# Designs tried in a protein design run: peptides against a protein of PDB entry 7AE7. Part 222

Target 1, 321 residues: chain A of PDB entry 7AE7
Amino acid sequence: KVYKDLREFLEVLEQEGQLIRVKEEVNPEPDIAAAGRAAANLGKNQPAVFFEKIKGYKYSVVTNVHGSWQNHALMLGLDKNTSTKDQFYELNRRWDKFPVPPNVVKREAAPCKENVIDKDINLFEILPLYRINEQDGGFYISKASVVTADPEYPDDFNKLNVGTYRIQVKDRDRVGIQALAMHDIAVQLEKAEAENKPLPIAITIGNNPLVTFMASTPVGYNQNEYEFVGALQDGVPMDIVKSDLYDHLYVPAGSEVVLEGHIIPRVRTVEGPFGEFPGSYSGARLQCEVKIDRITHRTNPIFENLYLGIPWTEIDYLMAL

## One batch from the design tools (peptide; made by RFdiffusion4, then SolubleMPNN)

Design b2_p24_6_s2 (from b2_p24_6, 13 letters changed)
Fold by OpenDDE base, seed 4:
Structure b2_p24_6_s2 (fold): chain B 321 residues (1-321), chain A 24 residues (1-24)
Amino acid sequence: as target 1 above (321 residues)
Amino acid sequence: MKEELEKIEEENKARNAAAEAAFL
């Protein structure tokens, strides 16, 4: 089974008994994080948690999408009870199919382009933002697949990076991004900042599960994560679409929300603290600032966000293979 | 509730500004 988007995956999770649907109105805090913790305590088969109604928000939230070995098996289109060993062997077998180039679809064929916001941008109107952890310094977008390119080689598709970075909401149209020196985005940003130029960026939220998996998986600087997604789809290409602002940036065609903008050159603002691990907060740091210039989104967009629970976080399942 | 989110946004802005002022 191949998934075009998050919605097709959530449907399979629900059919397989790996999704809890919360239909009652919840408070964004503390109920989302509390329900995520309660779901993590259900034992070996940690389900995704889908919140249909968040008080004072228009749209839905889903958490813990990758938060179990069962969900990971289903992501690979395997039986949910497939052993971690057999999942690892199948992952490696498919990895050897790299590269599988993506299909570039037309704008009118891309679900992420159904709605456009290009003025009066307010992230709180599109994303049901909440504190993931009680002591978080703000609202985080922690499960986005962030698209950037090499500013010296913008037309080199092999240097197109799709990564997962910690993103703190700063204002209605601004986010802080944690670009560490170990991330490919930091190399690209250094080149842009050397010339005092903005770095073009597309922050994609609510993707097909293999995009999110590959964005969290380290690859070579000259390797494209979309070509690995096609490999992990057992040789079925994924669908990408050109960004609205940039000819050289491509986003997943099925993304729930796409935040298009730029990293402001040579600006650093305070980001954090964030609870990266249960009971452990990263300190506040000076981090890059992104201006959001355009949003595209699906009708009734689903905000996919990370769940951080004990004993295993959702990150542990994303990085354990 | 829009008011409570705006209040949390303002509290977060104030906290970020206070943290920024402590790093300068």
Scores: peptide ipSAE 0.012, ipTM 0.409, DockQ to the pose 0.407
Fold by OpenDDE base, seed 1:
Structure b2_p24_6_s2 (fold): chain B 321 residues (1-321), chain A 24 residues (1-24)
Amino acid sequence: as target 1 above (321 residues)
Amino acid sequence: MKEELEKIEEENKARNAAAEAAFL
């Protein structure tokens, strides 16, 4: 099975008994994090948790989408009871199919383009933001696939980077991004900042689960994560679409939300603290600031966010393959 | 630097709490 988007995957998770729907209205805090912790306590068969109604918000949240070996097996289109060994074998077999170039779809065919916000941008109107941990210094977008390119080689598709970064919401149209020196985005940002230019960025939320997986998997600077997604789809290309603001940035066609904007050159603002692990907060750091200039989103967008609870965390599953 | 980080962290926390209060 290949998934076009998050919704097709959530449907399979629900059919396989790997998704819990919370139909009652919940408070953003502490109920989302508490329900995630409760799901983690169910043992090895940790389901995704889908919150249909969140007080103060219009849209839904899903957490723990990658939070079990069963969910990883289903992501690969395998039986949910496929052993970790057989999952790893199949992953490696498919990895050898790289590169599988993506399909570029028309804007009109891309679900992520159903709605546009180009003025009066307010992230809180689109994303049901909450503190993942009670001590977090703010709201985090922790499971986004962030698209950037090399500003020196913007037309080199092999240098298009799709990565996962910690993103703190700073204002209605501002986010802080944790770009570590080991990340390809840091190399691209250094080039832009050398010229005092903005770095174009697209922050994509609620993707095909293999996009989220590959965005969390280190690849070479001259390798495109979308071409690995096609490999992991056993040679089926994924669908991408051109961003609205930038000719050189391509986003997953099925993304629930796309935040298009730019990293402000030579600006650093305090980001954090964030609870990366239970009882372990990363200290506040000076990080890059992104201005959001445009939002595109699906109708009734689902905010996919990371569950950070008792080990094994969702990150442990994303990094263990 | 540390005191400035702590101050901006408090300012960010206050801004986020004001944003929360506008949506709750």
Scores: peptide ipSAE 0.000, ipTM 0.275, DockQ to the pose 0.069
Fold by OpenDDE base, seed 2:
Parts: C-alpha cells; structure tokens; sequence
Structure b2_p24_6_s2 (fold): chain B 321 residues (1-321), chain A 24 residues (1-24)
C-alpha cells in the first residue's frame, strides 16, 4: 500500500486498530498530552490519537502517528505484525531503488492548495496549538517537514532540502526555527545571510508518513528526500507541487498545512526552553526567526504534532531504523 | 472560540517573555 497523504494513512491506522479517536471535546492543555500518555500506556501496540474537538480551536489534532512498530510497518505498507527485522530488510531493499523522482502535479490537483490565507495571518486560527510539556517556553510545531533550497543553486533539485526542525510559535505570523550548524538548512541559511538576503522556506504540516520519516533521516546535501520517498514507496513516485511564493520550492501535494515565508537574515530571537525528552529540557537560546507570508491548507486541516511520552517517543521510532 | 484564541495567544506571549528573561 502507498499513501498519497496523511489522511489515507490515518484511515489505514483506524482500520488496523492503530488509531484511537477521541470524540469528546478536550482542553488543549493538559488533555492532549495526557491522552497521548494514556495511549502509550496501552502497551506495545501504541496507537495514533486523533482529537476531533479541541476547546477554543476549529480544527483537529493527531499525535503518535509514528509511535509504534505496528504504525511503522503500516507506513511501509506491510502487515502491522511484520517483525522489526523484516521491516529493516524491506527498508534496505527499497532504499536501493533511489532515486525515484517525484511527480510534479498542477496546483489545481494539489489538496494543500484548497484554501489560501495571504492577509491577517494568524497561526492560532489554523493550528490547534498546545504545550507538549509543562515547562515548554511556548507552543511547538515539532513534526513539520521544512523545505529549503540552496540560494546559490536554487534550480538544483538535488539540493532541495526537506528536514525536521524544532519550531516555536513566536507570534501570529512568526516562528522560531532551530537551524543547527550540522543541518543542511544551516548551510543554505549561511549563504543567504552572507548576502543579507532572506532564505525562502516552506514549513509543511500533516504529510504522507514517509515524507515525515525522510525529513527526519539524514541524507547527502546533493540528495533529494522526495526521491527517497519514492524509493521507500517501492518505486512509486510521490506527488509534489510548486510553492505559491517560490518557483524553486516544492511541497508535498497532500500536506494538511503549508506555511510559506522567509527566514529573516541576521536576526536571532529567544527560543525555548523545550522538553526534548520527558523531564529533559533544552535551555532557551537565540535562534532564527521565520516570517510567515502565506498559508495554504486543506479544508478542515489536521494538525499532526509530535508525541513526547514515556517510555518511547515518536522520535525513537523515526530514528530507530 | 475567538476569546479563547486571544487568551491562548496572550499565554504564549507571556511564556516567550519568561523564556527571554531566563536567557538574559
């Protein structure tokens, strides 16, 4: 099985008994994090948790999408009871199919383009934001696939980077992003900042689960993560669409929300603290700031966000292969 | 809904300001 988007994957998770649907209205805090912890306590078969109604918000949240070996097997389109060994074997077998170039779809065919916001941008109207941990210095977007290009080679598709970064919401239309020197985005940002130019960025939320997996997997600077997604789809290309603001940025066609904007050159603002693991916090630090200039989103967008729970986080499953 | 969103925004601004004060 190959998935076009998050929704097709959530449907399979629900059919396989790997998704809990919370139908009652919940408070953003503490109920989302508490229900995630309760789901993690259901044992080895840790399901995704889908919150249909969140007090004060219009849209839904899903967490723990990658939070088990069963969910990971289903992501690969395998039987949910496929052993970790056989999942690893199949992953390696598919990896050898790289590169599998993506399909570029028309704007009208891309679900992420169903709605546009280009004025009076307010992230709180689109995303049901909550604190994941009690001591977090704000609201985090922790499971986004962030798209950037090399500003010296913007037309080199092999240098298009899709990565996962810690993103703190700073204002209605501003986010802090943690671009560490070891990340490909930091190389691209350094080039832009040398010229005092903004770095174009697309922050994509609620993707095909293999996009989220590859965005969390280190690849070579001259390798495109979308071509690995096609390999991991057993040679079926994924669908991408051109961003609205930038000719050289491509986003997953099925993204629930796309935040298009720019990293402000040579600006650093306070970000954090954030609980990387339960009871472990990274301190506040100066980080890059993104201005959001445009939002595109699916009708009734689902906010996919990271589950941070004991004993295993989604990060542990995303990095375990 | 709108009033609750405004409250959440204010709480987020207060948390960001507390993080700034802890960094300085």
Amino acid sequence: as target 1 above (321 residues)
Amino acid sequence: MKEELEKIEEENKARNAAAEAAFL
Scores: peptide ipSAE 0.009, ipTM 0.314, DockQ to the pose 0.830
Fold by OpenDDE base, seed 3:
Structure b2_p24_6_s2 (fold): chain B 321 residues (1-321), chain A 24 residues (1-24)
Amino acid sequence: as target 1 above (321 residues)
Amino acid sequence: MKEELEKIEEENKARNAAAEAAFL
């Protein structure tokens, strides 16, 4: 089974009994994090948690989408009871199909283009933002697939990077991004900053679950994560579309929200603290700042965000294979 | 609720500013 978007995957999770739907209005704090912890305590078969109504916001949140071996099996289109060993063998078998080039769809065919915001940008109107941990120094977007390119080779599709980075909301139209020196985005940013140029960026939220998986999986600098998504779909290409601001950036056609903008060159601002692990906070650091210049989104966008809870976080499942 | 979120945002901005002043 192949999924075009997050919604097709959430439908399967719900059919398989791997999604809890919270229909009552919740407070963004502490209820989202508390309900996530409660769901994690339901045993080894941790479901996704879908919050339909968040007080003070228009849109929904989903968390813990990758938060179990059952959800991971379903992501691969396998039986939910497939062993971790058999999931690993199937993952490796499909990995050898790389590269599977994506389909480039027209703007009019891309669900992520249904709505546009190009002025008076306010992230709080589009994303139900909350503190994941009580002591977090801000609101985090922790499950975005971030698209950047090599500024020296913008037309080299093999150098297009899709990565997962810690993103803190700084203002209505600004986010901090943790670009560590070991990340491919840091190489691209260094090249842009050497010339004092902005680095074009698209921050994509609520994707096909294999896009999120590949964005969290290290690949070579000259390998495209979308071509691995096609491989992991057993040779079925994924659908991508050009960004609105940049001809060289391609985003998943089915993304719930796309934040388009630029990393401000040679600017560093405080990011953190963030509770990366239960009882462990990363220190505050000087990190890059992104200006958001345009938003595109699906009608009634779903904010997919990372679950951080005991004993296993969602990141542990994303990194365990 | 928007007011509570704005208050949380301001508290977070103040924590970030204090962390910046401690890092520099």
Scores: peptide ipSAE 0.014, ipTM 0.409, DockQ to the pose 0.452

Design b2_p24_6_s3 (from b2_p24_6, 12 letters changed)
Fold by OpenDDE base, seed 3:
Structure b2_p24_6_s3 (fold): chain B 321 residues (1-321), chain A 24 residues (1-24)
Amino acid sequence: as target 1 above (321 residues)
Amino acid sequence: MKEELEKIEEENKERNAAAEKAFL
């Protein structure tokens, strides 16, 4: 099975008994984090948790999408009971198919383009934001696939980077991003800041589960994560579309939400603390700030966010393959 | 709830602005 988007994957998770649907209205805090902890306590077969109704918000949240070996097997389109050994064997077999170039679709064919917000941007109207951990210093977008390019080689598709970074909401139209020196985005940002130019960025939320997996997997600076997604789809290309603001940035055609904007050059603002691990908070640091200039989204967008409640967090599964 | 989240956002914004002044 190959998935075009998050929705096709959530349908399979639900059919396979790997998704819990919460139909009653929940409070953003503490109910989302509490339900995630309860799901994690179900043992090794941890389901995704889908919240249909969140008090004070219009849209839904899903968490723990990658939170089990069963969900990883299903992500690869395998039987949910496929052993971790056989999942690893199949992943390696498919990895050798790199590169599988993506299909570039027209704007009108891309579900992420169904709705546009280009003025009076308010992230709280499009995303059901909440504190993931009780002691978090703000609201985090922790499972986004962030798209940037090399500003010296904007037309080199092999230098297009799709990465996962810690993102704190700073205002209605601003986010902090943790771009560490070990990340490909830091190389691209250094080039932009040397010239005192903004770095174009697209923050994509609620993707095909293999896009989220590859955005969390280190690859070479001259390797495109979308070409690995096609390899992991056993040679089926994924669908991408141009961003609305930038001709050189391509986003997954099926993204639930796309935040388009720029990293403000040579600006650093305080970000954190964030509970990256249970009982472990990263200190506050000076981090980059992104201005959001445009949002595109699917009708009734699903906010996919990371679950961090117990040992064998969703991130531990994303890093264990 | 949205108002409470906006209040937490504003408290965090003030906390961040105070921390920026301590690092400068």
Scores: peptide ipSAE 0.000, ipTM 0.345, DockQ to the pose 0.349
Fold by OpenDDE base, seed 1:
Structure b2_p24_6_s3 (fold): chain B 321 residues (1-321), chain A 24 residues (1-24)
Amino acid sequence: as target 1 above (321 residues)
Amino acid sequence: MKEELEKIEEENKERNAAAEKAFL
């Protein structure tokens, strides 16, 4: 089975008993993180947790989408009870199908383009932001697939990078991004900053689960994550659409939210602390700042965010395959 | 540098808390 978007995957998770729907209004804090911890305490079969109503916000949150081996099996379109060994075997078999080029769809065919905000941008109106951990220095977007390109080779699709980075909300229209030297985005940013130019960026939230998986998986600088998504879809291309601001950036057609903007050159602001692991906080660091210039989103966008709380967090599953 | 980081971290916490109060 192939999924076009997060919603098709959440429907399957719900059908397979791998999603808990919280229908009661919750407080963003501490209820989202507390309910995630409670779901993780249900044992090896950790469900996704979908919060329909969040106090102060219009939209929903989902957490722990990748939070179990059952969810990973379902992501691969396998039986829920497929062994980790057989999942790994099938993943490797499909990996060898690289490259599978994506389909470029028209703007009108892309669900991520249903709504546009180009003025008075306020992330809090679109994303039900909350502190993931009690000591976090702010609100984090932790499962975004961030799209950037090589500023020297903007038309080289093989250099289009889709990565997962720690993103702290700084203001209504600004985020800090953790671009470490080991990330392909850091190479691209270095080139842009050498010329004192902004780096174009699209921060995509609530994707096809294989996009999120590939954005967390290291690939070669001259390899496109979308072509691996097609490989992991057993040779079915994924659908991408051109960004609204940039001709060279392509985003998943099914994204719940797309934040389009630029990394401000040669600016560093304090980001953190963030609780990357239970009881472990990364210190505050000087990180890049992104100005958000445009938002596109699906009607009633779902904010997919990472669950962090217990050993075998969602990140451990994303890194363990 | 450390004091400046601590100051900006506090300013970020205040900004986030002000944002939280405006939307929650």
Scores: peptide ipSAE 0.000, ipTM 0.258, DockQ to the pose 0.069
Fold by OpenDDE base, seed 2:
Structure b2_p24_6_s3 (fold): chain B 321 residues (1-321), chain A 24 residues (1-24)
Amino acid sequence: as target 1 above (321 residues)
Amino acid sequence: MKEELEKIEEENKERNAAAEKAFL
């Protein structure tokens, strides 16, 4: 089984009994985090949790999409009861198929292009934002696949980076991004800032689960994460589409939300704190700031966000294969 | 530096809470 988008994966999770629907209206805080913790306490087979109605917001949230070995087996299109060992063997077998180049689809064929916001941008109107942890310094987008290119080699598709970074909402149209020196985005940003130029960026939310997996997996600077997604799909190419603002950035065709913008050169603002683990906060730091210039989104976009529960976080599953 | 970071952290919490309240 191969998935085009998050929605096809959520349908399979529901059919397999790996998704709980919360149909009653919930408060963003504390109910989303509390229901996520309650679902994590259901045992070893932790389901995704889909919140259909959130007070004050128009759209839905899903959490814990990668939060179990059953969900990982289903992500690979295997039986949900496939052993961790057999999942690892299948992952390695598929990894040897790299590279599998993606299909570039037309704008009209890309679900992420169904709606456009190009003025009066307000992230709160599109994303049901909430504090993941009680002591968080703000709202986080913790499960985005962030697309950037090398500003010296913008047309080199092998240098197109798709990574997962800590993103704090700063304003209606601004986010802070944690670009650490060990990340490929930091190399690209350094080149842009040397010239005092903005770095083009696309922050993609609610993706094919293998895109989210690969964006969380370190690869070589000259390797494209989309070509690994095709390998992990057993040689079936994934679908990508050109960004609206930039000719050299490509986003997953099925993304629920795409935030297109730029990293402001040589600007640093305070980001954090964020609870990476319950009771463990990283201190506030000076981080890069992104201006959002355009949003594209599916009709009724689903905000996929990370679950940070005990005893295992969703990050532990994303990094364990 | 630490006191400035704490001050801007508080300002960010207030801005985010104000943005949330303006939407809710």
Scores: peptide ipSAE 0.000, ipTM 0.274, DockQ to the pose 0.068
Fold by OpenDDE base, seed 5:
Structure b2_p24_6_s3 (fold): chain B 321 residues (1-321), chain A 24 residues (1-24)
Amino acid sequence: as target 1 above (321 residues)
Amino acid sequence: MKEELEKIEEENKERNAAAEKAFL
C-alpha cells in the first residue's frame, strides 16, 4: 500500500484498530497531552489519537501517528504484525532503490492548495496550538517537514532539503526555528546570511507518513528526501507541487498545511524552553526567526503534532532506524 | 480519560468489524 497523504494513512490506521477518535470537545491544555499519555499506557499497540473538537479552535489535531511498530509496519504498507526484523529488512531492500524521482503535479491537482491566506496571517486560526509539555515556554510545531534549498544552487534538486526542526510560535505570523550546525538547513542559512539575504522556507504540516519519516532521517547534503520517499514506496514516485512564493521550493502535494515564508537574515530571538525528552528541557537560546508570508491548506486541515510525555515517545520510533 | 480512551478504542474496533461485515 502507498499513501498520497496523511488522510489515507489515518483511514488505514483506523481500519487496523491503530487510531483512537476522541469525538467529545477537549481543552487544548491539559487534555491533549493527558490523552496522549493515556494512549501510550494502552501497552503494545500504541494507537494514534485523533481529536475532532478542541475548545476555542475550528480544526482537529492528531498525535502519535508513528508511535508504534504496528503503525511503522502500516506506514511501509506491510501487515501490522510484521516483525521489527522483517520491517528493517524490507526498509533496507527499498533503500537500495534510491533515487526514485517524485512526480511534479499541477497546482490545481494539489490538495495543499485548496485554500490560500496571503494577508492578515494568524497561525492560531489555522493550527489548534497547545503546550506539548507543562513547562514549555510556548506553543511548538514539532512534526513539520521543513523545505529549504541551497541559495547558490537553487535549481539543484539534489540540494533541496526536507528536515524536521524544533519550531516555536512567536507571533501570529512569526516562528522561531532551531537550525543547528549539524543540520543541512544551517549550511543553506550560512550562505544566505553571508549575502545578508533572506532564506526561502516552506514549513509543511500533516504529510504522507514516509515524508515525515524521511525528514527525520539524516541523508547526504546532495541527496533529496523525496527521492528516498519514492524508494521507500517500493519505487512508486511521491507527488510534489511547486511552492506559491518560490520557483525552486517543492512541497508534498497532499500536505494539510503549508507555511511559506523566509528566515530573516542575521536576526536571533529568544526561543524555548522545550521538553524534548521526558524530564529534559532544552534551555532558552537565541535562534533564527521565520516570517510567514503565505499559507496554503486543505479544507478542514488536520494539525499533526508530535506526542511527547512517556519514555519510548514517537521520536524514539522515528530515530530507532 | 484512560478508561474513556479504552472504551473509544473498543467502539472503533466494533464499528470497523461491523463495517467489514457490511462490505462482505
Scores: peptide ipSAE 0.000, ipTM 0.241, DockQ to the pose 0.015

